Peptides against a protein of PDB entry 3JWR. Designs and how they scored, part 183

Target 1, 323 residues: chain A of PDB entry 3JWR
Amino acid sequence: TRELQSLAAAVVPSAQTLKITDFSFSDFELSDLETALCTIRMFTDLNLVQNFQMKHEVLCRWILSVKKNYRKNVAYHNWRHAFNTAQCMFAALKAGKIQNKLTDLEILALLIAALSHDLDHRGVNNSYIQRSEHPLAQLYCHSIMEHHHFDQCLMILNSPGNQILSGLSIEEYKTTLKIIKQAILATDLALYIKRRGEFFELIRKNQFNLEDPHQKELFLAMLMTACDLSAITKPWPIQQRIAELVATEFFDQGDRERKELNIEPTDLMNREKKNKIPSMQVGFIDAICLQLYEALTHVSEDCFPLLDGCRKNRQKWQALAEQ
Target 2, 298 residues: chain A of PDB entry 3JWR as posed
Amino acid sequence: TRELQSLAAAVVPSAQTLKITDFSFSDFELSDLETALCTIRMFTDLNLVQNFQMKHEVLCRWILSVKKNYRKNVAYHNWRHAFNTAQCMFAALKAGKIQNKLTDLEILALLIAALSHDLDHRGVNNSYIQRSEHPLAQLYCHSIMEHHHFDQCLMILNSPGNQILSGLSIEEYKTTLKIIKQAILATDLALYIKRRGEFFELIRKNQFNLEDPHQKELFLAMLMTACDLSAITKPWPIQQRIAELVATEFWEQGDQVGFIDFVCTQLYEALTHVSEDCFPLLDGCRKNRQKWQALAEQ

## One batch from the design tools (peptide; made by RFdiffusion4, then SolubleMPNN)

Design b2_p13_8_s4 (from b2_p13_8, 10 letters changed)
Fold by OpenDDE base, seed 5:
Structure b2_p13_8_s4 (fold): chain B 323 residues (1-323), chain A 13 residues (1-13)
Amino acid sequence: as target 1 above (323 residues)
Amino acid sequence: DEEELALRSLEML
């Protein structure tokens, strides 16, 4: 395709030029081509291209295939969200110095998972999918969308000309797919809530050990969630704009819940209750976000910008909630 | 309630 030719022929700017090591990164000014170039740079600077003998054209095609399998009519859970999740992962690995704590296969899996974790997202949550009796709800009982996202990820990875994992041994391939699946499933916040207590307790007791395979798996799950939620850590102008996208998607779901399911939406999905957004954001930060970024900062102090950003945005949302 | 909000957030994200 013309898009593939343009991407494959383009000079990939440095990570410094692209600012993809910055926790404060914004994609708002970037074209789709530039987001793809950033993605190539992430794979390159993590040594994944070299270590796993990825062909440049295959990587380019894979990136474009992933991007194509996000819906354009979804306000938040689109390619830009996946791209920002992957960028936060890259920043956490590089600037946050988490790269040194992980294997190359774990890094490979996390980056693929971050880019793929919301593939073919419909702009509705698992509860809606279940209540609407969607065909996907017949296939999976829990983490319905996350299973679908993984299935889409696997489909792309196995598609002709998209096989970025072709340089892996059979064992490396199996390991990578296992980690990808676990990482994508970990983006179900229900699983995060279920598992986070174990992680926080290990940190609190100073018993956290990445050499333990179970604790490693737990950490990868927490890191995925930290990147997936990273919009809450962004500089305030970026945070506000992303919160508007999230609210738009949630209100669209709420409108569909009224129309299709004949139910009153929850406050978060109720367009008529938009004035509660600031207080709901404070509650979300307190209930979900703060402890995660605190714990992540205990694993690597260089991740502090995520925690600091989250704290600053809490203050901003609280100030709006008091008005 | 933070727990209820967390549970609701689970439904949303």
Scores: peptide ipSAE 0.063, ipTM 0.804, DockQ to the pose 0.244; fails the geometry check
Fold by OpenDDE base, seed 3:
Structure b2_p13_8_s4 (fold): chain B 323 residues (1-323), chain A 13 residues (1-13)
Amino acid sequence: as target 1 above (323 residues)
Amino acid sequence: DEEELALRSLEML
């Protein structure tokens, strides 16, 4: 395609020029081509292209295929969300110094997972999929959408001309796919809520050890969630704009819940309760986000900008909730 | 629990 030719022939700017190592990064001013260039730079600077012998054209095609399999009519869970998740992962690995704590296969898996974790997202949560008796709800009992996202990820990875993992041994390939699956499934906050207590307790007791395979798996899940939720850490003008996209998608679901399921939506999904957004954001930060970014900062102090951003945004939302 | 359920739907932030 013309898009592939343009991407494959383009000079890829440095990570410093693209500012993709910054936790404060914003994609709002970037074209789709620039987001793809940023993605190439992430793979290159993590040594994934060299270590796994990726062909440049194949990587370019894969990136464009991933981007193509996000829906354009979804307000938030689109390519830009996946791209921002991957950028946060890259920043956490580089600026947050987590790269040195992980294997190359783990890094490869996390980056692929971050870009792929919401593939073909429909702008509705698992609860809606289940209650609407969607065909996907017949295939999967739990984490319905995350299983679908992983299936889409596999489909793309196995598609002709998209096989970025062709340089891996069969054992490396199996290991990578296992980690990708676990990382995508970890983006189900229901699973995060179930598992986070173990992680926080290990940190609190100073017993956390990445040399333990179980604790490594737990950490990768927590890191994936931290990147997925990273919008809450962004500078206030960016956070506020992203929160509007989230609210739009949630209200669209709530409108569908009323129309299609004949139910009253929850406050979060209820367009009539838009005035509760600030207080709901404070609740979200307190219940889900703060402790995660605190724990991540204890694993690597260089991740502090994520925690600091989350704290600052809590203050901003609280001030709006008091008005 | 309702607040946590509402918060689970905030996966979108």
Scores: peptide ipSAE 0.064, ipTM 0.795, DockQ to the pose 0.391; fails the geometry check
Fold by OpenDDE base, seed 1:
Structure b2_p13_8_s4 (fold): chain B 323 residues (1-323), chain A 13 residues (1-13)
Amino acid sequence: as target 1 above (323 residues)
Amino acid sequence: DEEELALRSLEML
């Protein structure tokens, strides 16, 4: 395609020029081409292109295929969300110095998973999919969308000319796919809630050890969630704008719940309760985000900007909730 | 309460 030719021929700017190592990064000013260039830079600077012998054209095609399989009519869970998740992963790996704690296969899997974790997202949550009796709800009982996202990821990876993993051994390939699956499934926040207590307890007791395979898997899951939720850590103007996108998508779901399912939406998805957004954001930060970024900062102190950003945004949302 | 709030909040991000 013309898009592939343009991407493959383009000079890829440095990570410094693209500011993709910054936890404060925003994609709002970036074109789709620039987001793809950023993605190439992430693979390159993580040594994934070299270590796994990726062909540039194949990587370009894969990136464009991933981008194409996000829906344009979804307000938040689109390519830009996936791209920002991957950028946060890159920043956590580089600026947060987590790269030094992981294997190349784990890094490869996390980056692929971050970019792929919401593939073909429909702008509705698992509860809606289940209640609407969607065909996907017949295939999967739990983490319905996350299983679908992984299936989409696998489909793309196996598509002709998109096989970025072709340089891997059979064992490396199997390991990578396992980690990708686990990482995508970990973005189900229900699984986060289920598992986070073990992680926090290990941190609290100073028993956390990345050399333990189970604890490594747990950490990768927590890191995925931390990147997926990273909008909450962004500078206030960025955070506020992203919160508006999230609210738009949730209100669209709530409107559909009323119309299609004849149910009253939750406050979060109720357009009439938009005035509760600030207090709900405070509750979300307190219940979900703060402990995660505290624990992550304990694993790597260089991740502190995520925690600091989350704390600052809590203050901003609290101030709005008091008005 | 915190878990329920968390589960409800999970839908926002």
Scores: peptide ipSAE 0.067, ipTM 0.806, DockQ to the pose 0.312; fails the geometry check
Fold by OpenDDE base, seed 2:
Parts: sequence; structure tokens; C-alpha cells
Structure b2_p13_8_s4 (fold): chain B 323 residues (1-323), chain A 13 residues (1-13)
Amino acid sequence: as target 1 above (323 residues)
Amino acid sequence: DEEELALRSLEML
């Protein structure tokens, strides 16, 4: 395609030029091509291209295939969300110095998972999928969308000309797919809520050890969630804009819930309760985000900008909630 | 209730 030719022939700017190592990164000013260039830079600077012998054209095709399999009519859960999740992962690995704590296969899996974790997202949550009796709800009992996202990820990875993992041994390939699956499934916030207590307790007791395979898996899950939620950590103007996209998608779901399911939506998804957004954001930060970024900062102090950003945005939302 | 708020937050994501 013309897009593939343009991407494959383009000079990839440095991570410094692209600012993709910054936790404060914004994609708002970037074209789709520039987001793809950023993604190439992430793979390159994490040594994934070299270590796993990725062909440049195959990587370019894979990135474009991933981007293509996000829906353009979904306000938040689109390519830009996946790209920002991956950028936060890259920043956490590089600037947050988490790269030194992980294997190359884990890093490979996390980056693929971050880019793929919401593939073919429909702008509705698992609850809506279940209540609407969608065909996907018959295939999976729990984490319905996350299973679908992984299936889409696997489909792309196995598609002709998209096989970025072809340089791996059979054992490396199996390991990578296992970690990708675990990481994508970990983005189900319901699973985060179930598992986070174990992580926080290990941190609190100073018993956290990445050499333990179970604790490693737990950490990768928490890191995925931290990157997935990273919009809450962004500088206030970016945070506000992303919150508007989230609200738009949720209100669209709420409108569908009224029309298609004949139910009153929750406050979060109720367009008529838009004035509650600031207080709901404070609640979300307190209930979900703060402890996660605190714990992550205990694993690596260089992740502090995520925690600091989250705290600053809490203050901003609180000030709006008091008006 | 933090748990109820967490559950509502689960609906947000």
C-alpha cells in the first residue's frame, strides 16, 4: 500500500526528537504516520528489532495492521489510546528504568500487548457485551473483550507479511505469546481489582521480588494497567482532553443502553450527569490510580512522574468538583 | 464506599 511504502521509506526520528521517553508525551499534534514512526522507534530503542531480527518492512506492515484494526468511530478506545499505552510502556521501560528488570522477551511481549490490548474495541464495556447478548459473550464468560483483543492480536501476528515474531525460536515464540495473552487479559480492570491487593501487600512488606515467576507475572499485569490508565497522569490540558474522549464514549454507551437495552445508565455513562465528571474523576483516582502509581514508584523511583501527574490531576479535578 | 467507587471505576474502563 502507499501508506506502507511511505512508512517503510521514512527516516525514523530519534526518541529524543519524538519525545517518546517523556511521561508528559502527547500524541495530539501527531499524524498517523508520525505515530507509526514513534512505534518503530520504540521497537528499535528497546533493541527488539536487532535482538529478534525483525525485518523493517514486516514491522511497518504489522504496525499498520494493528492501527487498521482499531475502529475510527470509537471516541477513546482507538489506535491513539493503544499508541499512548505503548508510549507509556516505553517511557516506563526507558525513563522509568524498568527495562533493566525485565527480559527481552518480556519487553517484546509488553510492547506488542500494549499496542494490541484493545484491538477491535467497540466502544462498549464487558457489561454491555454481556447484557446485549452479543456473540462474544457466548464465547467467553469473563474478560470478554480482552479475550477478543488477544484473538485479534494473534490473528494479526499470524497474518502473511505481519509475522514480526518469525525470528524467534519455537520456545521464545511460545513464551512471548503466553506473556502477551497474560498482559492483554490483565487490562481487564476487574482482574486488576482482584490482584492489586497481593501486589500492594508485597510492596508494603518489602517482600516484592521480580526473581519469583509469580511476582514477575503480577508485576507485568500491574505495569500494563499503569500504562493503560496513564492518561490520568498526563499534564492537565492533555488529561482534560482525554477525559472528554472517555466521557464521549461512555455517554455513547449510555445512550445505547437506554435505546437498545431499555435501562437507565450508571452516572458515569449518563449524559445528563455530565456535571458529576469532576467528582467521578477524583473517585477514580483515589480508588484505582493512586495506589498503583505509588506501588510502581516503589519498584522504580524513576516512575515518580506518573504518580506526580496523577496527584496533580486529582487536585485539578477536586477544584472543579468544588465549584 | 471505596469498593462501590472501585466497581464504578471498573465500568469506566
Scores: peptide ipSAE 0.065, ipTM 0.802, DockQ to the pose 0.243

## One batch from the design tools (peptide; made by RFdiffusion4, then SolubleMPNN)

Design b2_p14_3_s1 (from b2_p14_3, 6 letters changed)
Fold by OpenDDE base, seed 4:
Structure b2_p14_3_s1 (fold): chain B 323 residues (1-323), chain A 14 residues (1-14)
Amino acid sequence: as target 1 above (323 residues)
Amino acid sequence: SAAEQTLLGIQAWS
């Protein structure tokens, strides 16, 4: 395609030029091509292209395939969300110095997972999928959409000309896929809620050890969540704009719940309760985000900008809630 | 509470 030719022939700017190592990064001003270029740079600077012998054209095709399999009519859970998740992962690995704590396979898996974790998202949550009796709800009992996202990820990875993992041994391939699956599934916040206590307790007791395979898996899950929610850490103007996208998608679901399921939506998804957004954001930060970024900062102090951003945004939302 | 509402809608964010 013309798009592939353009991408494959383009000079890829440095990470510094693209500012993709910054936790304050914004994609708002970037074209789709530029987001793809950023993604190439992430793979390159993490040494994934070299270490796993990726062909440039194959990587380009894969990126475009991933992007293509996000829906354009979804307000928040689209390619830009996936891209921002991956960028936060990249920043956490580089600027946050987590790269030195992980294997190349883990890094490879995390980056693929970050880009792929919401593939073919439909703008509705698992609860809606279950209540609407969607066919996917018959295939999976829990984490329905996350299983679907992984299925889509696997489909793309196995598609002709998209096989960025072809340079891996059989064992490396199996390991990578396992980690990808775990990472994508970990983005189900219901699972985060179930597992985070163990992680926080390990940190609190100073017993956290990445050499333990179970703790490693737990950390990767927490890291995925931290990147997935990283919009909450962004500079205030960026945070506000992203929060509006989230609210739009939630309200769209709420409208569908009224129309299709004949139910009153929760406050979070109720368009009529838009005035509750600031207080709900404070609640979200307190209930979900702060402890996670605190714990992540304990693992790597260089991740502090995420925590700091989250704290600053809490203050901003609280101020709005008081108006 | 806002926190409770968030938890009830937790899957909205995933």
Scores: peptide ipSAE 0.092, ipTM 0.812, DockQ to the pose 0.552
Fold by OpenDDE base, seed 2:
Structure b2_p14_3_s1 (fold): chain B 323 residues (1-323), chain A 14 residues (1-14)
Amino acid sequence: as target 1 above (323 residues)
Amino acid sequence: SAAEQTLLGIQAWS
C-alpha cells in the first residue's frame, strides 16, 4: 500500500526528537504516520529490531496492521490509546530504567502486548458483552475482551508479511507468545484488583524479587496496568482531554445499555451524571491508581513522574469536585 | 457498599 511505502521509506527521528522517553508525552499533535514512526523508534531503541532480526518492511506492515485493527468510531479504546500505552511502556523501560530488570523477550512481549492489548475494541466493557449475549461471551467466561484482543494479536502476528517474530527460535517464540497473552489478559482491571494486593504486600515487606518467576509475572502484569492507565498521570490539559474521551465512550455504552438492554446505566456511564466526573476521577485515582504508581516507584524510583502526575491530577479533579 | 460500586464502575476502564 501507499501507506506502507511511505512509512517504510520515511526517516525515523530519534527518540529525543519524538520525545517518546518523556512520561509527559502527548500524541495529540501527531499524525498517524508519526505515531507509526514513534513505534518503529521504540522497537529500534529497545534493540528489538537488531536482537530479533526484524525486517524493516515487516515491522512497518505489522504496525500498520495493528493500527488498522483498531476501530475509528470508538472514542477512547482506539489506536491512539494503544499507542500511548506502548509509549508509556517505552518511557518506563528507558527513562524509568525498567529495561535493565527485564529480559529482551519480556521487553519484546510487553511492547507487542501494549500495542495489541485492545485490538478490535468495540467501545464496550466485558459486562456489556456478557449482558448483551454477544457471541464472544459464549467463547470466554472471564476477561472476554482481553481474550479477543489476544486472538486478534495472534492473527496479525501470523498474517503473511506481518511476522515480526520470524527471527525467533521456537522456544523464544513460545515464550514470547506466553508473555504477550499474560500481559494482554492482565489489562483486565478485574484481574488487577485481584492480584495487586500480593504485589503491594511484597513491596511493603521489601520482599519483592524479580528473580522469582511468579513475582516477575506479577510485575509484568502490574506494569501493563500502569501503562494502560497512564493517561491519569499526564499533564493536566492532556489528562482532562483524555478523560473526556473516556467519558464519551462510557456514555455511549450507557446510551446503548438504555436502548438495547433496557437498563439504567451506572453513574460512570450515565450521560446525565456528567457532573460527577470529577469526583469519580478522584475515586478512581484513590482506589486504583495511586497505590500502583507508588509501588512501581518503589521498584524503580525513576518512575516517580508517573506518581507525581497522578497526584497532581488528583488535586485538579478534587478542585473541580468541590465546585 | 459505595466503595464496591466505585470499584465496579472503575472496572469499566478496562
Scores: peptide ipSAE 0.083, ipTM 0.794, DockQ to the pose 0.525
Fold by OpenDDE base, seed 3:
Structure b2_p14_3_s1 (fold): chain B 323 residues (1-323), chain A 14 residues (1-14)
Amino acid sequence: as target 1 above (323 residues)
Amino acid sequence: SAAEQTLLGIQAWS
């Protein structure tokens, strides 16, 4: 395609020029081509292209295929969300100095997972899928959408001309797919809620050890969630704009719940309760986000900008909730 | 509470 030719022939700017190591990064001003260039730079600077002998054209095609398999009519869970998740992962690995704590296969898996974790998202949550008796709900009992996202990820990875993992041994390939699956599934916040207590307790007791395989798996799951939710850490103008996209998608689901399921939506998805967004954001930060970024900062102090951003945005939302 | 309402819709953020 013309898009592939343009991407493959383009000079890829440095990570410094693209500012993709910054936790304060925004994609709002970037074209789709520029987001793809940023993605190439992430793979290159993490040494993934060299270490796993990726062909440039294959990587370009894979990136464009991933982008193509996000829906354009979904307000928040689209390519830009996946891209921002991957950028936060890259920043956490580089600026947050987590790269040195992980294997090359883990880094490869995390980056692929971040880009792929919401593939073919339909703008509705697992609860809606289950209640609507969607065919996907018959295939999977738990984490319905996350299983679907992984299936889409696997389909793309195995598609002709998209096989970025062809340089891996059979064992490396199996290991990578296992980690990708675990990482994508970890983005189900229901699973995060179930597992986070173990992680926080290990940190609190100063018993956290990445050399333990179970704790490593737990950390990768927490890191994925931290990147997935990283919009909450962004500078206030960016956070506020992203929150509007999230609200739009939630309200669209709420409207469908009324129309298709004849139910009153929860406040989070109720368009009539838009005035409650600030207080709901405070509740979200307190219930889900703060402890996660605190724990991540304990693992690597260089991740502090994520925690600081989350705290600052809590203050901003609280001030709006009091008005 | 706002926290409880958020938890009820927690799957919406992923």
Scores: peptide ipSAE 0.089, ipTM 0.813, DockQ to the pose 0.539
Fold by OpenDDE base, seed 5:
Structure b2_p14_3_s1 (fold): chain B 323 residues (1-323), chain A 14 residues (1-14)
Amino acid sequence: as target 1 above (323 residues)
Amino acid sequence: SAAEQTLLGIQAWS
C-alpha cells in the first residue's frame, strides 16, 4: 500500500527527537505516520528488531495492520490509546529502568501486547457486551473483550506479511504468545482488582521477587495496568483532554444503554451527571491508581514521575470537585 | 457502589 511504502522508506527519528522516553509524552500533535515511526523506534531501541531478526517491511506492515484494526469512530479506545499505552511501556522500560529486570521475550511480549490490547474495541465495556447479548458474550464468560483483543492480535501476527515473530524459535514463539495473552487479559480491570492485593502485600512485606515465576507474571500484569491507565499520570492539560475522551465514550455507552437496553446508566456513564466527573476522578485515583503507582515506584524508583503525575492530577481534580 | 461504578468506568479507560 501507499502507506506502507511511505512508512518503510521513512527515516526513523531518534527516541530523543520523538520524546518517547518521556513520561510526559503526548501524541496529540503526531500524525498517524509519526505514531508508526515512534513504534518502530520502540522496537529498535529495545533491541527487539535485532534480537529477533525482524524484517523492517514486515514490522512496518504489522504496525499498520494493528493500527488499521482499531476503530476510528471510538472516542478513546482507539489506536492512539494503544499507542500511548505502548509509549508508557517504553518509557517505563527505559526511563523507569524496568528493562533490566525483564527478559527480551517478556519485553517483546509486553510491547506487542500494549499495542494490541484493545484491538477492535467497540467503545463499550464488558458489562455492556454481556447485557446486550453480543455474540462475543457467548464465547467468553469473563474478560470478554480482552479475549477478543487477543484473538485479533493473534490473527494479525499470523497474517501474511505481518509475521514479526517468524525469527523466533518454536519455544520462544510459544513463550511470547503466552505472555502476550496474559498481558492482554491483565488489562481487564476486574482482574487487576482481584490480583493487586497480592502484589501490594508482597511489596509491603518487602518480599517481592522477580525471580519467582508467579511474581514475575503478577508484575507484568501490574505493569500492563500501570501503562494502560497512564493517562491519569500525564501533565494536567493532557490528562484533562484524555478525560474528556473517556467521558465521551462513557456517555455514548450510557446513551446506548438508555436507548438499546432501556436501563438507567451509572453516574460514570450518565451524561446528565457530567458535574460529578471531578469527584469521580478523585475516587478513581484513590481507589485504583495511587497504590499501583506507589507499588511500581517501590519496584523501580525511576518510575516516580508516574506517581507524581497521578498525585498532581488528583489535586487538580479535587480542586474542581470543590467548586 | 462507587467502587463498582469506578470499575465499570475504568474498563473504559483501559
Scores: peptide ipSAE 0.099, ipTM 0.813, DockQ to the pose 0.555; fails the geometry check

